# Peptides against a protein of PDB entry 8HF1, part 142

Target 1, 320 residues: chain A of PDB entry 8HF1
Amino acid sequence: NVMLYATKPTEVMVSFPHQEQVLTVTRLISAEIEKFYVSLDLMNIGVQPIRRSKSLQCLRDPSKKSFVKQLFNDFLYQMKEYGIYAASIAIISLIVEFDIKRRQAETLSVKLMHRTALTLCEKIRHLLVQKLQDMTYDDDDDNVNTEEVIMNFSTPKVQRFLMSLKVSFADKDPKDICCLVFVERRYTCKCIYGLLLNYIQSTPELRNVLTPQFMVGRNNISPDFESVLERKWQKSAIQQFRDGNANLMICSSVLEEGIDVQACNHVFILDPVKTFNMYVQSKGRARTTEAKFVLFTADKEREKTIQQIYQYRKAHNDIA

## One batch from the design tools (peptide; made by RFdiffusion4, then SolubleMPNN)

Design b2_p19_6_s1 (from b2_p19_6, 9 letters changed)
Fold by OpenDDE base, seed 3:
Parts: C-alpha cells; sequence; structure tokens
Structure b2_p19_6_s1 (fold): chain B 320 residues (1-320), chain A 19 residues (1-19)
C-alpha cells in the first residue's frame, strides 16, 4: 500500500558513443596475460592433500589456478569497460590480493605461482602509469590524477558518467544529496570508488560536495580473515551513508540481500540493466520528491534500451 | 566541443524517457 503514494522517479537516459579504444598498451597487456595463462597451465603446483581414505588420485588443485585467471579476467573486463585510468586503480587490488596469497601459500610451488602473478601485475601497473604520464608534459608534475588525465583515459561511458555528476552536483549543499551508483560487479565498486575519489579531488566544484563510499555484496564472502575486515568496513560505509557523512554510495546487486538504504534523490545505473529485479530494486531507491533515475546507454543500443525500459515499466505496472 | 557536450548532457538529464 505505501508504494502507491511514492512519487515516481523521473527516468532519464544519457547516451555515449561506442568507441573501442584500441590502444597499443591494451593489446600488449592482453598479450602478456595470455602468455601468462600458457605458463600457468604448465605450472605444477602440486596436489592438495585431500584428507583421509582410499583413492590416491592426486587431483591437481584447479581452484587456485582458476582463481588467478578469474582475477586477471575481471581486470581485463574493467580495462575494456571503464578504460586505462580505471585499470591503473584495478591492478592495485590484484597486487594486494596476490601478495596476501603469496604470504599465505603453504607450498613453495603455490608461493612461486602467486609471485609470478604479482610480477606480471607490477609490469602491467608500470605500462599503465607510463601511458598516463605520456600526457603530462611537465616532467616534475607526476600527478596522473588530474581531471584531464582521468577524462582522456576513461571510456565514453565513464566520461559521460563523470560529466553527469558534475552537472548534477556542482556547488550544491552536500546535505541535499543522496546518490546511489549501481554497477554490475563487486570489483567494479572498488575501482569506481578510487576513480571518483581522484576525480572529486581534482574537480573544485565537487571537492566539498561529494563524499563517496562503496558497498560490496556478501555472496562471495569466503570465511577468511579478509572477509571479516570487508564486512566491518561495509557496515561502517553503510552507517556513514545513513548518517549523511557520505552522500554517494557505489554498490553492486547487494540491495537484493535486504540491505536497507535510505530513500535517494539520485540513482545512477552505470552498467546495463540485465534483469527486471535489478530495475525494480534500483528504481525503488529513488523515492524522494523530484528523484532521478539515470541510465547510461551506447548510441547504437539506445532504441533497444528504451524498449527494455518500456517492457519493465509494463511488467511493473501489471504487478502493482 | 566540450561546452556543447556539457549542454547535451544537461538536456538529456532534464528530458524524461517518454511514456
Amino acid sequence: as target 1 above (320 residues)
Amino acid sequence: ELEELYKEIEEELATPIPE
């Protein structure tokens, strides 16, 4: 019954050109990761001792190799979808993860595998940072975190997202802002958070206006010690957003898990809406008067996206 | 070009998706 009196959010759509940034550095990084996968498949990391009884079949631990490949595949996705600047932040998360796993390695062979992955991440980081520096003419200003560098090395989708934030929030009162940013994947929350911190610091009109936080889903919380720290951090980030100490929250599909986030005046959907549930849940957070629900679409997919939204609107009205 | 692009974004942000 309370849903009937909620002011319908204004649904808007921001278009971006579909440009495949075919950079030489992106091709080089992809080729280095492919070479690493060939080497990784040849590595003998030993058999995990299955506990007790009968069959001596030394099962190779495909899970540890598969996890290493998953992290690099997620990185390649971020580099493609968000650009080189976002990739320079994303690679740091891989470095941290592989260093932890290298230290926790029970065998020399597993330790060597994570060390080799870490060495590749450092090489990738160097290639990315070097490419970001190619635009800074001043040898002395190692500041690759300028608005110009962020914009030039971001995909058109990320450029239009950052510009939409600037247009929406420049010189506003921080108390009048309650913004959600939805992304598809957990790792993207951390990457876009780091990008937004640097962008806001480099944009005077936003520096004292936006305070970002991020939230990641619980579904893949391994019971490991890191998962406890992530859970504590997540609770703190949610509390800061509830208390108004943060006014922009980056989240993945976490809202499906019943995390009650306050009514927001802005909801940005950075990645394509793939499901009706994601549409209803994300739109259902834009509940204030004059709330905006902002979608991003490639120009070539504009008509298809509009038709999907009409189908979701119809389906929502048939259930309401 | 950049000023025009900001204006286009402002217009898109102000234009509801039709019913």
Scores: peptide ipSAE 0.606, ipTM 0.957, DockQ to the pose 0.896
Fold by OpenDDE base, seed 2:
Structure b2_p19_6_s1 (fold): chain B 320 residues (1-320), chain A 19 residues (1-19)
Amino acid sequence: as target 1 above (320 residues)
Amino acid sequence: ELEELYKEIEEELATPIPE
């Protein structure tokens, strides 16, 4: 029973102001995606041959339109929750995905659908990059990856997270750091990973201290080829973290049963703790002496979050 | 402002959630 011998980590809470980024660019992007959805609903892509894989039968929208909408909805969520800097990284993942789907398209109509989605992603990328450049004197892509640009175009939650990393790890020995960062969504892992790479590179106090990696949970819905590449990446990422070649791991799920990850001294929960299982399993990774379990909450939800943690502590003590 | 914000985060990171 892995729960019985875990040292109780120190639970801390970092508050952030509940401020929505009201940017004209975010409204323009949302409106372009909404117009695209209207156009997408009018597209006749034909009846896709129902490949009878018994396990995936119920979830395949035969039109593949649902998958396109899901990717853009996840992008809109990331732009809202993490800011336009994170969105500029997230859109690249959509570009890669739609280019793969365009090349794998069995019909001209499906190929055209993914091409139209790709064209929209390139437009969104341009709008985001242009907005990041508004704070820079030079149009060079390297100039948008400064600590200042990252901070100014991130949500208050992400700002407080980055500042908490700087406070926690500035000028420390990399060997003394074993950090997990939990996020709710799969695609957020890649987005926050890219953001952290750029932030660490732009922050002298962290550049030689933190080496991030990311792990995506198993996607039972992914095609076999994507699942093989993702499985190879996951194995490599976990091995780098085990070998100490990476000291910060970003995860979307509590590491599935059987991913033995080291005892960590820091666990950051970037998104709200929605379930008791997520609480227990993430907290159960903070096993070293002096381990910290860090939660992020909006100021308006601070009291509600504290009460939820008390309920989870009580429920955990009743099982232990 | 930024220095005050770092101090607030340092204090929050040093303050356990009460029992």
Scores: peptide ipSAE 0.611, ipTM 0.958, DockQ to the pose 0.880
Fold by OpenDDE base, seed 4:
Structure b2_p19_6_s1 (fold): chain B 320 residues (1-320), chain A 19 residues (1-19)
Amino acid sequence: as target 1 above (320 residues)
Amino acid sequence: ELEELYKEIEEELATPIPE
């Protein structure tokens, strides 16, 4: 039981300015996705045969269009919440997914739908990369992965998160670090992982200190749809974190799934804590004597977030 | 600006949320 053995971690709050970076490129990308949705709704892909497998498949849009829209909606969310640098990494995951779906397409119409989605993703990738290069005097693709570019094209929340990692872990022994980073969405784990790899590589004080991994929760839709590759990767990532070969783990719903990870000395909550269960479970992983539980809040939401934490503390003390 | 921001983050990371 995660509740019974936890030392109370030090709870801290890092504030960030609520600045919507209104970039012209972000508006253009959103408008291109909206135009694509109109085109997607007009596509006749035929009635997909409802494969009679188990009850949870009834939530699959028989048109397979809902899955395409979900991926683009998740991308738009990541672009808004984490910035255009994170979006440049997130779009690669969409490209890979749509290419897999294109190859697995049972009909020409479904194949064409995924091809059209893929073409849009490539256009979006070019728009993002071009915008990242606009700040680099040198047109070299390798120059877009600098600390400066990552910071300038990240949201204030992500900036404060990266700076908090640098402050917390600069020049420390990697063996003394056991860090969890919680995010809300499954796809955000991969996006933030890619961003952290580039940031750590560009930051001398962190290069030999932090070794990140990620873990996505089991897709509640069906364990049968988890690729054998995803399951192997999850097992490997957990094992590397247990063995100390990775010291930072990015996760979404890992604790709800009963994944046992070691006691951590740092827990970062990158996205808002939406439930008491998430609060207790994530906080319950910060079990060392000097453990920190770090929350991120917009300045305008600071008071509301503090009041929510007091409510969760009270509710936790009433159960303990 | 960036140095001041690092100092602010250091202070926030060192300051517990009050009881």
Scores: peptide ipSAE 0.611, ipTM 0.958, DockQ to the pose 0.881
Fold by OpenDDE base, seed 5:
Structure b2_p19_6_s1 (fold): chain B 320 residues (1-320), chain A 19 residues (1-19)
Amino acid sequence: as target 1 above (320 residues)
Amino acid sequence: ELEELYKEIEEELATPIPE
């Protein structure tokens, strides 16, 4: 009877206030992106030659404009869900991507489109960094990567997540920690990783305790878009986590079943659990006797989230 | 305020979601 020995993790819920912190800077950035979309729609980039790449994604928008809009929409989501500090990290990934696309552009019109997008990203970066510096003006320490700056420019959800890490892991032995952090979107993994690196370095109680890594699930739709570099990095990150050289792994919800990750003692779900499969897969990684499964919820959605967890528990018990 | 907030988080992290 192999079924009886599945140590069920302790499921806990951390609440955060539903504050739409609408900062003036976030409104300005959103308005600049909307103006850019109007300009982008008016750009004649010509019909791009349909490269016979068998990948279905190259077929949808020959204009490549949809991809540019997707990256900015993903950035806007990141800024809204995780805050200005996370957005200051996320914008760097857009800058890198648009610079690569600008260099790879086969036409002058496509090159100009990516240059215009890049110029907007640099403007957004300056607006974000300036806003982070507004709190540091009294001290000559241009360090926007302090615990205070990170906390003040993060959403209540991210604040409660960081505080939960500090409470859970302050002054613990790194060997006793095996932590997974699940996020919904692929780009969030890298953004939260950068945020955690800075937070851990600024927090003495965590600096020698937590060693983070991130992993992006394979995109089955576009193996061609996974750079050789990303695949090498993913393999290295998984190996470091297996070898105990990293003790916290940030993952997107699409952990393919084929990633043999060790049994963890902590699983944090930073974003809402949208599917039963995500619930079972993430919870199924918390296999130690004292394992914790931590959910984050807005106060207004607490009851709805609890009811959803009861439904998932019932469905899981009916299959097990 | 911050110390109270840490205590609230400690309590939430120690309190299982009811069955």
Scores: peptide ipSAE 0.609, ipTM 0.958, DockQ to the pose 0.896

Design b2_p19_6_s2 (from b2_p19_6, 9 letters changed)
Fold by OpenDDE base, seed 2:
Structure b2_p19_6_s2 (fold): chain B 320 residues (1-320), chain A 19 residues (1-19)
Amino acid sequence: as target 1 above (320 residues)
Amino acid sequence: KLKELEEEILKELNTPIPE
């Protein structure tokens, strides 16, 4: 019985200042979304056929007003939690989604609803891009993807995350890096992936060091064409990470029971650890002898976060 | 400022959460 001494990763906490970036643009965007919700509630979309899938809970009918509101609420969350640079990437995902839903709409009223949502997303995109450009003194270079722009328009949490990557991985051999980044929400994976691509490309010390991928948790829900493409993409991303063609993986779910990924030397938890299962499963991916498990916390929440980690450590030791 | 902040982050990254 080789007791696999699960080498406990070194648990680390990076603090960030709790600064609500109150930008006029974020207030304007929030107000436009709120106005849109009022208009959306007044829209008559007719009786949509309730697709009763027997097995899974109330399948949020993706054609309903509730799904539209969910996407905008997720966007507002991303803008708040990650900043306006991340929001400029996140809005593209909404544009794509609403265009797909507009095309798939069975009724003219539903088509119009998604068109109205799409028009709002384009307005939001313009407002975000314009704000990113306001800091580029050179009017001519539309390149809002500089390290400076990314850092200045990211939340303190994201700034500390990016800097933690830079400090941890600058000028290292790509083969020595196996990094996981956990985020809470599915849509955040794509957003942070796009942000990281731009950051890595703008950071010389990381360009040939980090190759990111993302993985969205398996939507067990619908075998639609989108889910097939997502499943193919997920399989490809996981395979690239296994083969060492990617050395950083962004994921929203702890890799479901059965996604065997290699032992990682770094695990970053970008969002708060809300559950014991998330703690154990994410920490359990940091399996190398020098593995780091990195948490991000607001300075004001540092003590509370430490106490929560102690509770999770205790609970883990009581089960082990 | 950025370099100082990088040094602070490096210190935090090298400081284990106590037992």
Scores: peptide ipSAE 0.573, ipTM 0.952, DockQ to the pose 0.904
Fold by OpenDDE base, seed 5:
Structure b2_p19_6_s2 (fold): chain B 320 residues (1-320), chain A 19 residues (1-19)
Amino acid sequence: as target 1 above (320 residues)
Amino acid sequence: KLKELEEEILKELNTPIPE
């Protein structure tokens, strides 16, 4: 009986051109990371003591090299998927992480490894910031946070996403907005949050309209690796969104069933919907009478995306 | 150019995916 009254959101698809923005700077950064991987593989870090933590994480590379490579691979993915502007924000998170790991290093070899990674991150940061400044005559970091710079150094997907927010929410009452933005990867939440803060601040029509927050789903594989700070942030962010102090929430696809989020009027899916569960869980948050469920697709993948949505609709109707 | 693109996006945002 309760299922009959679920207001189905309007499903919408925004297309973007498939442009491989092959900038010289992105090639240089990729080549520097590849050179670093060769040097990293040659580093003797010694056998790390297997901490007998009962969690399956004892199976990760005892050298900690795998974690360093993961962070740089995640950065390279983010630079490719979201653009140079997003990469300039993402690299700061790597700098912070490697500085923490450098300070926590129990051996000189591990300390040196994290120092070398940190030095590479600073070089990458300078290359990115310099490229953003090429459009501005002023050397001030504040001039790289304009709507024009953000748009020019973002991928077509991110451009269409930002423009979709602008046309959807320009000059609206903040109380009438309850928006979710779903992304695939945990690190993307913080990067897109930083990008949105700068974009909203540079866009007069949105400055007093959108108040973003971000949350990362619990990592079921590693509850011990959720810092006390991340758990506090998640609780604060979700409470601000419940209280209406934030009206846009960026979240990863790993929203556990236990995150009680209110009914939203907008749901944006920034990354491709890869699973039926993701489709149902994200769409199931768009529950208001005029709710929109917005997908982003490359033009070349439009037909494939439509067919996938029809399959998901059919499967959802068969279980409903 | 940006305004034209905003108008195109607005049209897409107002066009439901067909059933």
Scores: peptide ipSAE 0.569, ipTM 0.952, DockQ to the pose 0.898
Fold by OpenDDE base, seed 3:
Structure b2_p19_6_s2 (fold): chain B 320 residues (1-320), chain A 19 residues (1-19)
Amino acid sequence: as target 1 above (320 residues)
Amino acid sequence: KLKELEEEILKELNTPIPE
């Protein structure tokens, strides 16, 4: 039963200019990561013991190298899609992860690999922070978290997203807000969460109005590798959102798999809608009478995005 | 500049995607 909720949410499209900010720092960081990949491929880390999970599926422990590359590739994606400011937050998550992996390393070779990755992350962090500070007269680390710095070092998409939140929620009652923000990648949830915390703190009109949380999708591939802490965090974040202690939830597409969240009045799709299922499921969370479903599109892709939405609307009406 | 852009975004946020 696709409950035809009689009130379809108002679908809205916010456009942003396609600006490839070619910053020298982003090129330097990309080149350092590429050099690191060459070095990583030459590292002998020995035979990895196949940890048999109690479930009979021999999950080939993903090559410890492939996991390192995945984290840096996700970082590069976040830097490109969300900007240098978001990247400065994202790199901290890599530092934490590689430090944990370094401490948990069973061999000297694996320990050295994670140490080398960590050293690169610290170099990247320094390059990012230095670039953020170039706009601030004061060398104080706290000065990089201003509304101005956040806006100037964010991509046009993120700028329009932040401004859309400000315009939508400035001086509103927190109780009247139930907002979902959908992102494509799990690591983006935490990055955008950190960015939003700093933006809300720097924006008086949003202080005490928006209380963000994030949820990371369950890694269906390996529930055993989800830390007990991550599962606790997810349950706590969902509960805070249900209880109204948080009124904005950042989530990846995994809300699809039966997380019962309350009816929302705002749904923001920060990343492109790639599938009909993502469209239906995300739109289906906007269930209040005045619910808004907000899409972000580059100006160059506006027509293509509109046509895709019309196709999804048609397909949804044919199933209904 | 930012205020003008906020007004533009507000207009977009209040303009439904046509049927």
Scores: peptide ipSAE 0.574, ipTM 0.953, DockQ to the pose 0.902
Fold by OpenDDE base, seed 4:
Structure b2_p19_6_s2 (fold): chain B 320 residues (1-320), chain A 19 residues (1-19)
Amino acid sequence: as target 1 above (320 residues)
Amino acid sequence: KLKELEEEILKELNTPIPE
C-alpha cells in the first residue's frame, strides 16, 4: 500500500510566465497539418477488415486515419506545451512510426496514406531545424543542441523544469539522486527524454550526474499489440532504474499500472495534476526524508493550483 | 539573466507550499 509508509515530501511550486510565443513557424506547421487533414479525409483507403482484436477497447479506426490524426494532434500539443525544440525531437518519433506503418501496409492505398504523412513530417522537420539554426548567431556550429538553443526554443514551463534540474542536481553524486518526472501523454515521455539527453550533454554540471530513462504506460491496447521491442525496452528501463544505472525516470501514468519503482527523493510533475489519484500516487513515490514534490504552474494559475493542492492534501489526510 | 532566474528558481524550490 503506497500510502501507509510514505514520509510526507516537501511540496514546492515553480512558477512560469504564461507567454504564448506565437512563432510564424508554428502557425505554418499548424496550417500544413490542417491542409493534410482535409486531404486525408478525401483519401479512399477502402473498408479495412475489422480484425476483431479480442480486446474490446482497441477502437481500431477501420480507416486507420484516426491513428494518423492522433499522432499529429499529439505533435501539435507537444509543440505548444514544450516548444519548437521539443517539437524537433517529437517529429522524429512520428517519422519512425509512419515509416513502420508504411512498410507494414497491407494495401497500396494505406501505404500511400502513410507515405503522404511521412512526407509532411519531413517538411515539418526541415522547418523546425531551419528555425533552430536561424537563431544560432555562430554560422560555424551546425549544433542546434546547445544549452542556449534548447532554452531559447523551449516554453517557459520547460525552461523552469530544466533549470530546476540544473539547480537541484549540479555536481551531485549520481547515487544520491532518484528522480521521477511525470508527464500526461505517452509520446511526451520520448520527447522529454530526447530533450533531456541533449540538455544534460550540453550542461557540464549534469553530464556525469544525470542518467535519464523513460517509461510509457502500457497502451490500453491489449498486451498483444505492444511490440516485443517496446516490452523489452520497458523491462530494461525499469531494471536500469532499479539497479541505479539510471537515476531519472520519465513516466506517463505508470504508477496507476502498478509498476513498482524504488523510493525517490525528487518527483517532478511537468504537466498539470488532473486527478486526486495522480496526486497521491506520484507524491507517494517521494518517500525519503528530504524528498521534494515539485509542481509547475503558470503565474496566472498559481492561486488555482494552490487551492487544488489544499483540496488534495485535505482529501489525502481524510484517507490516511 | 539566466543566473538571476536560476536564483529565483532555487528560492522557489526551497519554499514549501504553505499549509
Scores: peptide ipSAE 0.571, ipTM 0.952, DockQ to the pose 0.896

